# Ledger of designs, part 59: peptides against a protein of PDB entry 4Z5W

Target 1, 305 residues: chain A of PDB entry 4Z5W
Amino acid sequence: IPDVFLELNKLWYFSAQSNLFNGEMPRSLSNSRSISLLSLRNNTLSGQIYLNCSAMTNLTSLDLASNSFSGSIPSNLPNCLRLKTINFAKIKFIAQIPESFKNFQSLTSLSFSNSSIQNISSALEILQHCQNLKTLVLTLNFQKEELPSVPSLQFKNLKVLIIASCQLRGTVPQWLSNSPSLQLLDLSWNQLSGTIPPWLGSLNSLFYLDLSNNTFIGEIPHSLTSLQSLVSKENAVEEPSPDFPFFKKKNTNAGGLQYNQPSSFPPMIDLSYNSLNGSIWPEFGDLRQLHVLNLKNNNLSGNIP

## One batch from the design tools (peptide; made by RFdiffusion4, then SolubleMPNN)

Design b2_p13_6_s3 (from b2_p13_6, 6 letters changed)
Fold by OpenDDE base, seed 4:
Structure b2_p13_6_s3 (fold): chain B 305 residues (1-305), chain A 13 residues (1-13)
Amino acid sequence: as target 1 above (305 residues)
Amino acid sequence: MDLTPPSFITTFE
């Protein structure tokens, strides 16, 4: 990418995603006063990520996913006072979340999916201080760690939580009950155990629940048959989605189905590939908005209602 | 039985 962004003093949106760009990010780009949205996703850019937050005063969205960047997570990003959306997926940091992210009040959407992030306890302890955080994607990190169940963890404004394919141990954490606005939960492809907690059915905005491919036992909580978002089509105010797409993948190397916003996911309960027992509740028939009910590969018995 | 493993969500292609 040429170092010409000083001349582009009116450039608000720069998207150069899905190209063959290599080398470092141009210094003029890292100092752009005009850029609001920057997407360089799916290139071969290298070097350390550096942004001059004192210069980049208009930066609202940053997508650097699927690049060959190296070094540390930029600890100065909280100084980018308008920065809301960050996608750092598939950048190999081999790092913990910086402590400075406690001060990241502008942050609304964060993805570190497949970024070699370590220490989920520290990550969640830090990120709970982000009062405006609505979307958190941590898929393919924290390999074989324990999902913390610390009751003091609070994500009050969280709408989308995706921590899939981490081989995480533990149980469904009760601190998620402190997120009453949760719409999408994906904890699939972990080693989570215990029972599915009944309080999940109290999350009135939860339209997408993926607990598939875990080690859950016991019965399906009857409270899941009363998930309000799946009973009635409330006018979900289309809240501003993250400026990065989501991908539903079968594995790390396969092409995913692209979803441009969380609301584009079909209303779903996926409890497949667990050790759940008991019957299928006939009251699942009350979930008139449910598109996908996946209960396959469990120990369920009785009649199909 | 559909032996297709479940899918997960991420933010990379």
Scores: peptide ipSAE 0.537, ipTM 0.863, DockQ to the pose 0.859
Fold by OpenDDE base, seed 1:
Structure b2_p13_6_s3 (fold): chain B 305 residues (1-305), chain A 13 residues (1-13)
Amino acid sequence: as target 1 above (305 residues)
Amino acid sequence: MDLTPPSFITTFE
């Protein structure tokens, strides 16, 4: 990418995604006062990620996903006082989330999907201080760690939580009961155990629940038949989606289905590939907005209602 | 057997 962004003093949106750009991010871009939205995703950019937050006073969205950046996660990003959305998916950091992110008050959406992030306990302890955090995607990180269940963790404004395919141990964490705005929860493809907690059915905005491919035991909580967002249409809170799309992928190398917003996911309960027992509740019939109920490969018994 | 997840949600293409 040429170092010409000083001349582009009115440039508000720069998208150069899905190209063949290589080398480092140009210094003039890292110092741009005008840019609000920056997307360089799906390139071959390299070097260390550096942004001059004192210069980049208009930066609101940053998508650098699927690049060959090296080094640490930029600890100075919280100094970008308007920065709301960050997509750092598929950047191999091999790092922990910086402690400075405790001060990231502007942050609303964060993805580190498949970024070799380590220490989930530290990550969640840091990110709970981000009062405006609504979307958190941590898929394909934290391999074989334990999902912390510390009751002091609070994500009050969280709407989308995806921590899939981490081989995480532990249970469904009680601190999620303090996230009343949660719309999408994906904890699939872990090693989570215990029972599915009944308080999940109290999450009135929860329309997408994936707990598939874990080691959950016991009965399906009857409270899941009372998920208000799946009973009635009226509770679809149209909130501003992240500035980055989601992808449902079959593997890391295949093309995925693109979802521009979380609300584009079909309303779903997936509890498949667990060790759940007991009956299927007839009251699942009350979930008139439910598109997918997947209970496959469990130890369920009785009549299918 | 590395059970590759048959699908997962990410933010990369």
Scores: peptide ipSAE 0.543, ipTM 0.841, DockQ to the pose 0.412
Fold by OpenDDE base, seed 5:
Structure b2_p13_6_s3 (fold): chain B 305 residues (1-305), chain A 13 residues (1-13)
Amino acid sequence: as target 1 above (305 residues)
Amino acid sequence: MDLTPPSFITTFE
């Protein structure tokens, strides 16, 4: 990418995604006063990620996903006072979340999907201080760690939580009950155990639940038949979505289906590939907005309602 | 009601 962004003093949006760009990010780009949205996703860019936050006063969105960047996660990003959305997916950091992210009050959406992030306990303890955080994607990190169940963790404004394919141990964490605005939960492809907690049915905004491919036991909580978002079409508030797309994948190497917004996901309950027993509740018939119910490969018995 | 294969969500292609 040429170092010509000083002359482009009115440039608001720069998208150079899905090209063959290599080398470092230009210094003039890292000092741009005009750029609000920057996407360099799916290139071969390298070097350390550096942004001059004192110069980049208009930066609101940053997508650097699927690049060959190296070094640490930039600890100065919280100084970018308007920065809301960050996609660092598929950048191999081999790092923990920086302590400075406790001060990241502008942050609304963060993805580190497949970024070799370590220490889930520290990551969640840091990120809970981001009061405006609505979307958190941590898929394909924290390999074989334990999902912390510390009740003091609070994500009050969290709407989308995705921590899939981490081989995480533990149970469904009780601190999620402190997130009453949760709309989408994906904890699939872990080693989570115990029972599915009944309080999960009290998350009135939850329209997408994926607990598939875990080691859950016991009955399906009857409270899941009363999920308000799946009973009635009421308050789908079109909230500002993250500036990065989501991809639903069967495996790490497969092409995914693209979803531009969380609201584009079909309303779903996926409990497949567990050790659940008992019957299918007839009251699943009350979930008039439910598109997908997946109970495949469990120990369920009785009649299909 | 549709039955989908197990899948997970990411933010990369």
Scores: peptide ipSAE 0.539, ipTM 0.859, DockQ to the pose 0.509
Fold by OpenDDE base, seed 3:
Structure b2_p13_6_s3 (fold): chain B 305 residues (1-305), chain A 13 residues (1-13)
Amino acid sequence: as target 1 above (305 residues)
Amino acid sequence: MDLTPPSFITTFE
């Protein structure tokens, strides 16, 4: 990418995704006063990620996903006072979340999907201080760690939580009951155990629940038949989506189906590939907004309603 | 109801 962004003093949006750009990010781009949205996703950019937050006063969105950047997560990003959305997916940091992210009050959407992030306990302890955090994607990190169940963790404004394919141990954490605005939960492809907690049915905005490919036991909580977002249409709060797309993938190497916003996901309950027992509740018929019910590969018995 | 294959969500292509 040429170092010409000093002359582009009116540049608000730069999207150069899915190209063959190599080398470092231009220094003029890292100092741009005009840029609000920067997407360099799916290139071959290298070097360290450096942003001059004192210069980049208009930066609101940053997508650097699927690049060959090296080094640490930029600890100065909280100084970018308007920065809301960050996609660092598939950047191999081999790092913990910086402690400075406790001060990241502008942050609304964060993805580190497949970024070699370590220490989920520290990550969640830090990120809970981001009071405006609505979307958190941590898929393909924290390999074989334990999902913290610490009741002090609070994500009050969280709408989208995706921590899939981490081989995480533990149970569905009670601290998620403190996230009453949760709309989408993906904890699939882990080693989570215990029972599915009944309080999940109290999450009135939850329209997408993926607990597939875990080690859950016991009955399906009857409270899931009362998920208000799946009973009635009334509460589709179209809030501002993150500026990065989501991809529903079967594996790390397959192409995914693209979803531009969380509301584009079909309303779903996926409990497949567990050790659940008991019956399918007839009251799943009350979930008039439900598109997908996946209960396959469990120990369920009785009649199909 | 359609039975989708098991999948997970990411933010990379």
Scores: peptide ipSAE 0.544, ipTM 0.859, DockQ to the pose 0.523

Design b2_p13_6_s4 (from b2_p13_6, 5 letters changed)
Fold by OpenDDE base, seed 5:
Structure b2_p13_6_s4 (fold): chain B 305 residues (1-305), chain A 13 residues (1-13)
Amino acid sequence: as target 1 above (305 residues)
Amino acid sequence: MDPTPPGFITTFE
């Protein structure tokens, strides 16, 4: 990418995604006062990620996903006072989340999907201080760690939580009950155990629940038949989506189906590939907004209602 | 509607 961004003093949006760009980010780009949205996703860019936050006063969105960047997660990003959205998916950091992210009050959406992030306990302890955090994607990290169940963890404004395919141990964490605005939860493809907790049915905004491919036991909580977002249409608030797409994948190497916003996901309960027993509740018929109910590969019995 | 293929959500292609 050429070093010409000093002359482009009115440039607000720069998208150069899905090209063949290599080398480092130009110094003039890292000092741009005009750029609000920057996307360099799906290239071969390298070097250290550096942004001059004192110069980049208009930066609101940063997508650097699927590049060959090296070194540390840039600890100065909280100084970019308008930066809301970050996608660092598929950048191999081999690191913990920086302690400075406790001060990242502008942050609303963060993805580190498949970024070799370590220490889930430290990550969640840091990120709970981000008061405006609504979307958190941590898929394909934390290999074989334990999902912390510390009740003091608080994500009050969280709407989208995705921590899939980490081989995480533990149970569905009680601290999720402190997130009453949660709309989408994906904890699929882990080693989570115990029973599915009844308090999940109290998350009145939850329209998408994926607990598939875990080791859950016991009955399906009857409270899931009363999920208010799946009973009535009234709660479809068009909320600001993150400035990055989502992909539903069968595996790490498969092509995914693209979803441009969380509201594009079909209303779903997926409990497939567990060890759940008992009957299917007839009251699942009350979930008039439900598009997908996936209960396959369990130990369920009785009649289908 | 075609059933959403089984899998997990990411933010990379």
Scores: peptide ipSAE 0.560, ipTM 0.859, DockQ to the pose 0.419
Fold by OpenDDE base, seed 2:
Structure b2_p13_6_s4 (fold): chain B 305 residues (1-305), chain A 13 residues (1-13)
Amino acid sequence: as target 1 above (305 residues)
Amino acid sequence: MDPTPPGFITTFE
């Protein structure tokens, strides 16, 4: 990418995604006062990620996903006082979340999917201080770590939580009950164990639940048949979606189906590929908004209602 | 039965 952004003093949106750009980010781009939305995802950009937050006063969205950047996570990003959305997916940082992210009050949407992030306990302890955090994607990190169950963890405004394919151990954490606005939960492709907690059915906004490919045991909580978002059409106020797309992937190397917004996911309960037993509750028929009920590859018995 | 577990969500292509 040419170093010409000093001349582009009115550039508000720069999207150069899915190209063949290589080399470093231009220094003039990292110092742009005008840019609000920056997307360079799916290129071959390299070097250290550096953004001059004191200059980039209009920066609201940053998508650098799927690039060959190296080095540390930029600890100064919380100084970008308007920065709401960050996608750093598929950048190999081999790092922990910076402690400075405790101060990231502008942050609404964060993805580190497949970014070699380490220490999930530290990551969640830090990110809980982000009071405006609504979307958190941490898929393909924290390999074989334990999902912390610390009751003090609190994500009050969280709407989308995706921590899939981490081989995480532990149970469904009670601290998620402190997220009453949770709409989408994906904890699939882990080694989570125990029973599915009944309090999940109290998350009235939860329309998408993926607990598939874990080691859950016991019965399906009957409370899942009363998920209010799946019983009635709430007029989901179209809240501003993250400025990055989501991809549902069968594996790390497969092409994913693109979803531009969390609301584009079909209403779903996926409990497949566990060790759940007991019956399928007939009251799943009350979930009139449910598009996908996936209970396959469990130890369920009795009649199909 | 499809032996492949359902997919998971990411933010990369």
Scores: peptide ipSAE 0.570, ipTM 0.885, DockQ to the pose 0.837
Fold by OpenDDE base, seed 4:
Structure b2_p13_6_s4 (fold): chain B 305 residues (1-305), chain A 13 residues (1-13)
Amino acid sequence: as target 1 above (305 residues)
Amino acid sequence: MDPTPPGFITTFE
């Protein structure tokens, strides 16, 4: 990418995604006063990620996903006072979340999917201080760590939580009950155990629940048959989506199905590939907005209602 | 086409 962004003093949106750009991010780009939306996703950009937050006063969205960047997670990003959305997916950091992210009050959407992030306990402890955080994607990190169950963790404004394919141990954490606005929960492809907690049915905005490919036991909580978002459409708050797409992928190397926003996911309960027992509740018939009920590969018995 | 193919959600292609 040429170093010509000083001359582009009116450039608000720069998208150069899905190209073959290599080398470092131009210094003039890292100092752009005009750019609000920056997407360089799906390139071969290298070097350390550096943004001059004092210069980049209009930066609201940053998508650097699927690049060959190296080095540390930029600890100065919280100084980008308007920066709301960050996609750092598929950047190999091999790092913990910086402590400075405790001060990241502008942050609304963060993805580190497949970024070699370590220490989920520290990551969640830090990110809980981001009071405006609504979307958190941590898929393909924290390999074989334990999902912390510390009740003091609070994500009050969290709407989308995706921590899939981490081989995480532990249980469904009670601190998620402190997120009453949660709309989408994906904890699939982990090693989570115990029972599915009944309080999940109290998450009135939860329309997408993926707990598939875990080691959950016991009965399906009857409270899941009363998920208000799946009973009626009345609670469909159209909220601002993150400025990055989501992809449902079978594996790390397969092409994914693209979803431009969380609301594009079909209303779903996926509990497949667990060790759940008991019956299918007939009251699942009350979930008139449910598109997908996936209960396959469990130990369920009785009649299909 | 199954609108919910088996898999996990990411933010990369």
Scores: peptide ipSAE 0.551, ipTM 0.859, DockQ to the pose 0.418
Fold by OpenDDE base, seed 3:
Structure b2_p13_6_s4 (fold): chain B 305 residues (1-305), chain A 13 residues (1-13)
Amino acid sequence: as target 1 above (305 residues)
Amino acid sequence: MDPTPPGFITTFE
């Protein structure tokens, strides 16, 4: 990418995703005073990620996903006082989340999906201080770590939590009950165990639940038949979605189905590929907004309602 | 029946 952005003093939106750009991010772009949305996703850019936050006073959205950047996560990003959305998916950092992210009050949406992030306990302890954080995607990190169950963790404004395919151990953490605005939960493709907690049915905004491909045991909580967002149409709060798309993928190398916003996901309960027993509750018929109920590959018995 | 578990969500293509 040429170093010409100093002349582009009115440039508000720059999208150059899915091209063949290589080399470093141009210094004039890292110092742009005008740019609000920057997407360089799916290129071959390299070097360190550096943003001059004192210059980039209009930066609100950053998508650098699927590039060959190296080194540390930029610890100065919290100084970008208007920066709301960050997609760093598929950047190989091999790092922990910086402690400076405790001060990242502008942050609303963060993805580190498949970014070689380590120490989930530290990551969640840091990110809980981001009071405006609504979307958190941590898929394909923290390999074989334990999902912390520390009740002191609080994500009060969290709407979308995706921590899939991490081989995480532990249980569904009680601290998620402190997220009453949670709409989408994906904890699929882990090694989570224990029972599915009944308090999940108290999450009145939860329309998408994926607990598939874990080691859950016991009965399906009857409280899931009373998920208010799946009973009634009224609770579809269309909030501002992240500026980055989501992809539902069968594996890391397969093409994914693209979803531009969380509300584009079909209302779903997926509990498939566990060790759940007992009956299918007939009261699942009350979930008039439910599009997908996937209970396959469990130990369920009795009649299908 | 597809023997593969359902897909998971990411933010990369």
Scores: peptide ipSAE 0.564, ipTM 0.881, DockQ to the pose 0.798

Design b2_p13_7_s1 (from b2_p13_7, 8 letters changed)
Fold by OpenDDE base, seed 5:
Structure b2_p13_7_s1 (fold): chain B 305 residues (1-305), chain A 13 residues (1-13)
Amino acid sequence: as target 1 above (305 residues)
Amino acid sequence: DLPPGFLTTHSFD
């Protein structure tokens, strides 16, 4: 990428995604006063990520996903006072989240999906201080760690939480009950155990629940048949989506599905590939907005209602 | 049969 951004003093949006760019980010780009949205996703860019936050006063969105960047996570990003969305997916950091992220009050959406992030306990303890955090994606990190169930953890404004395919141990964490605005939860492809807690049915905005491919036991909590977002249409709040797409990995030879907004996900309960027992509740028939109910590969019995 | 897939913010292609 050429070092010409000093001349582009009116450039608001720069998207150079899905090209063959290599080398480092040009210094003039890291000092741009005009850029609000920056996407360099899916290239071969390298070196240390550096942004001059004192210069980049208009930066609101940063997508550097699927690049060959190295070194530490930039600890100065909280100084970018308007920075809301960060996608650092598929960047091999081999690091912990910086302590400075406790001060990241502008942050609304963060992804480190498949970025070799370590220490989930420290990560959650830091990120709970981000009062405006609504979307958190930590898939394919924290391999074989324990998902902390510390009741003091508080993500009051959290709407989307994805921590899939980490081989995490533990139970469904009680601190999620402190997130009443949660709309989407994916904890699939872990080693989570115990029972599915009844308080999940109290999350009135929860329309997408994936607990598939874990080691959950016991009955399906009856409270899931009363999920208000799946009973009535009224809770479709058009909320600002993150500036990065989501991808559902398919285990079939068919390509992955791309979702540009969380609202594009089908209303779903996936409890498949667990050790759940008991009956299917007839009251699942009350979930008039539900598109997908997946209970495959459990120990369920009785009649299908 | 393989279990359903999971969500990310990067493509697998």
Scores: peptide ipSAE 0.525, ipTM 0.929, DockQ to the pose 0.867
Fold by OpenDDE base, seed 4:
Structure b2_p13_7_s1 (fold): chain B 305 residues (1-305), chain A 13 residues (1-13)
Amino acid sequence: as target 1 above (305 residues)
Amino acid sequence: DLPPGFLTTHSFD
C-alpha cells in the first residue's frame, strides 16, 4: 500500500480488503487524522501493528483480520478514544490481552478469533472493565484452558459472546447470568461439561444458543422452552452490529456462510453432539420464532412431541 | 455425521 494518506485529508473510509497487499501498513495511514473506518482484512500485510492514536482521532473501526502481522497486540489502542470495533481475527499474536484494555471504554466490538490468544482468565478479567463491550469473539484461542466460572466477572452490556472451538474445559459459567442483554451465545466445539444451567432460559434476548459439540450431561432445561425472544418477536432490539462480518465454518469443505450482522443469524438452539438425556419437551412448540432446533447426537429418549 | 460448524470473524476459504 503506498504511503500517500497524508494527502488524503478527507478520507473517511478506506477499504482495501480481499486483495494481495503485502508489506507493512504505510506510516501515513497509521497517522491519518481523517480515517474513521479502516479495513485491510484478508491481505498479506506484515510487521507490527502500530497506530498513532493521538493522530487517528477519528478512527472508529479497525479490521486487520486475516493478515500476516506479527509482534504484540498494540497496548496503546485504548488511547484511540473513538475506536469501537476491532477485528484482529487470524492474526497470530501468541499473546495475552494487554492490561491497558481495562481502560478501553470506547470498545464495543472485539474479535481475536483464531489469533493465538492465551490466558482466558486474564482476558476476561481485563475485558470485563470495557463497560461498552457488546460483542466479544474469542473463537479458536485458549486451547485446552479452563473457562473461568468466577462469579465476580461481569459483562453487563454483552450481547454477543462467541468462544467456540477452544477445547475449553469447565462448565457454563454463572457470570453469564449477569449479561441479561445476551442475544447470541456460541460455546460450541469445547470440552465443557456438567448440566446446561436453567438460568439460560431467563436470558430474554437470547435467540441464538450454540452449545453443540461439548460434553454436557443431564436433561435439557425446561426453561429453554420459555426463551422470550423465541416465543415472541417483541424483543427484537435492532442494535448496531459490529462492522465486521461473522462466518460459520462448515464441516464440509464447502465454503462457510457469511453473516454481516448477528441479527442475520437464524433463531437457533443447537445442543447437538452432547450427552444430554431425557425427553424433548413438548413446550418447544411454544418457541414460534425458532428456526433451528438441533438436538441430534445426544442420549435423548421418549417420543418426539 | 460431523458436528455443525462454529462462528468466527474470518473466512475459512
Scores: peptide ipSAE 0.536, ipTM 0.931, DockQ to the pose 0.859; fails the geometry check
Fold by OpenDDE base, seed 3:
Structure b2_p13_7_s1 (fold): chain B 305 residues (1-305), chain A 13 residues (1-13)
Amino acid sequence: as target 1 above (305 residues)
Amino acid sequence: DLPPGFLTTHSFD
């Protein structure tokens, strides 16, 4: 990418995703005063990520995912006072979340999916201080760590939590009950155990629940048959989605599904590939907005309602 | 049969 962005003093949106750009990010781009949205996703950019936050006063969205950047997570990002959305997926950092992210009050959406992030306990302890954090994606990190269940953790404004495919141990954490606005939860492809907690059915905005491919035991909580978002249409809070898309991996060589916004996800309960027992509750029939109920590969018994 | 896929913010292509 040429170092010409100093001349582009009115550039508000720069999207150069899915190209063949290589080398370092231009210094003029890292100092752009005009740019609000920057997407360089799916290129071959390299070097250290550096943004001059004192210059980049209009920066609101940053997508650098799927690049060959190296080194540390930029600890100065909280100084970008308008920066809301960050996608750092598939950047190999081999790092912990910087302590400075405790001060990241502008942050609304963060993804480190498949970024070699370590220490989930530290990450969650830091990120809980981000009062405006609504979307958090941490898939394919923290391999074989324990998902912290510390009740002091609080994500009050969290709407989307995705921590899939981490081989995480532990239980569904009680601190999630402090997230009453949660709409989407994906904890699939872990080693989570215990029972599915009944308080999940009290999350009135929860329309997408994926707990598939874990080691959950016991009965399906009857409270899941009363999830208000799946009973009635009234609570579809169309909030501003993150500027980055989501991808559902398919188990077939067919390309993944892309979702440009969380509202594009089909209303779903996936509890498949666990060790759940008991009956399928007839009251799942009350979930008129439910598109997908997947209970496959469990120890369920009785009649199918 | 394999478990269903999981969510990310990067393509697998």
Scores: peptide ipSAE 0.547, ipTM 0.934, DockQ to the pose 0.852; fails the geometry check
Fold by OpenDDE base, seed 2:
Structure b2_p13_7_s1 (fold): chain B 305 residues (1-305), chain A 13 residues (1-13)
Amino acid sequence: as target 1 above (305 residues)
Amino acid sequence: DLPPGFLTTHSFD
């Protein structure tokens, strides 16, 4: 990418995603005073990620996902006072979340999916201080770590939590009950154990639940049949979605599905590939908004309602 | 059968 962004003093949106750009991010771009949305995802950009937050006063969205950046996570990003959305997916950091992210009050959406992030306990302890954090994606990190269940963890404004495919141990963490606005939870492809907690059915905004491919036991909580978002058409206030797309990996040879916003996900309960027992509750029929109920590959018995 | 997929913010391509 040419180093010409100094002259582009009115550039508000720069999207150069899915190109063949290599080398470092231009220094003039890292110092752009005008840019609000920057997307360079799906390139071969390299070097250290550096943003001059004192210059980049308009930066609201940053997507650098799927690049060949190296080095540390930029600890100065909290100084970008308007920065709301960050996608650092598929950047191999081999790092912990910087302690400075405790001060990241502008942050609303963060993804480190498949970024070789380590220490989930530290990550969650840090990120709970981000009072405006609504979307958190930590998929494909923290391999074989334990998902912390510390009740002091609080993500009060969390709407989307995705921590899939980490081989995480532990249970469904009680601290998620402190996230009453949670709409989407994906904890699939872990080694989570115990029972599915009944309080999960008290998350009235939860319309997408993926607990598939874990080691859960016991009965399906009857409280899941009373998920209000799946019973009634709540007019989901279209809150501003993250400026980055989501991708669902299909295990079929068909390519992954892209979802541009969380509201585009089909209402779903996926509890498949566990060790759940007992019956399928007939009251799942009350979930009139439910599009997908996946209970396959469990130890369920009785009649199909 | 393989379990259903999971969510990311990057393509799998």
Scores: peptide ipSAE 0.539, ipTM 0.935, DockQ to the pose 0.862

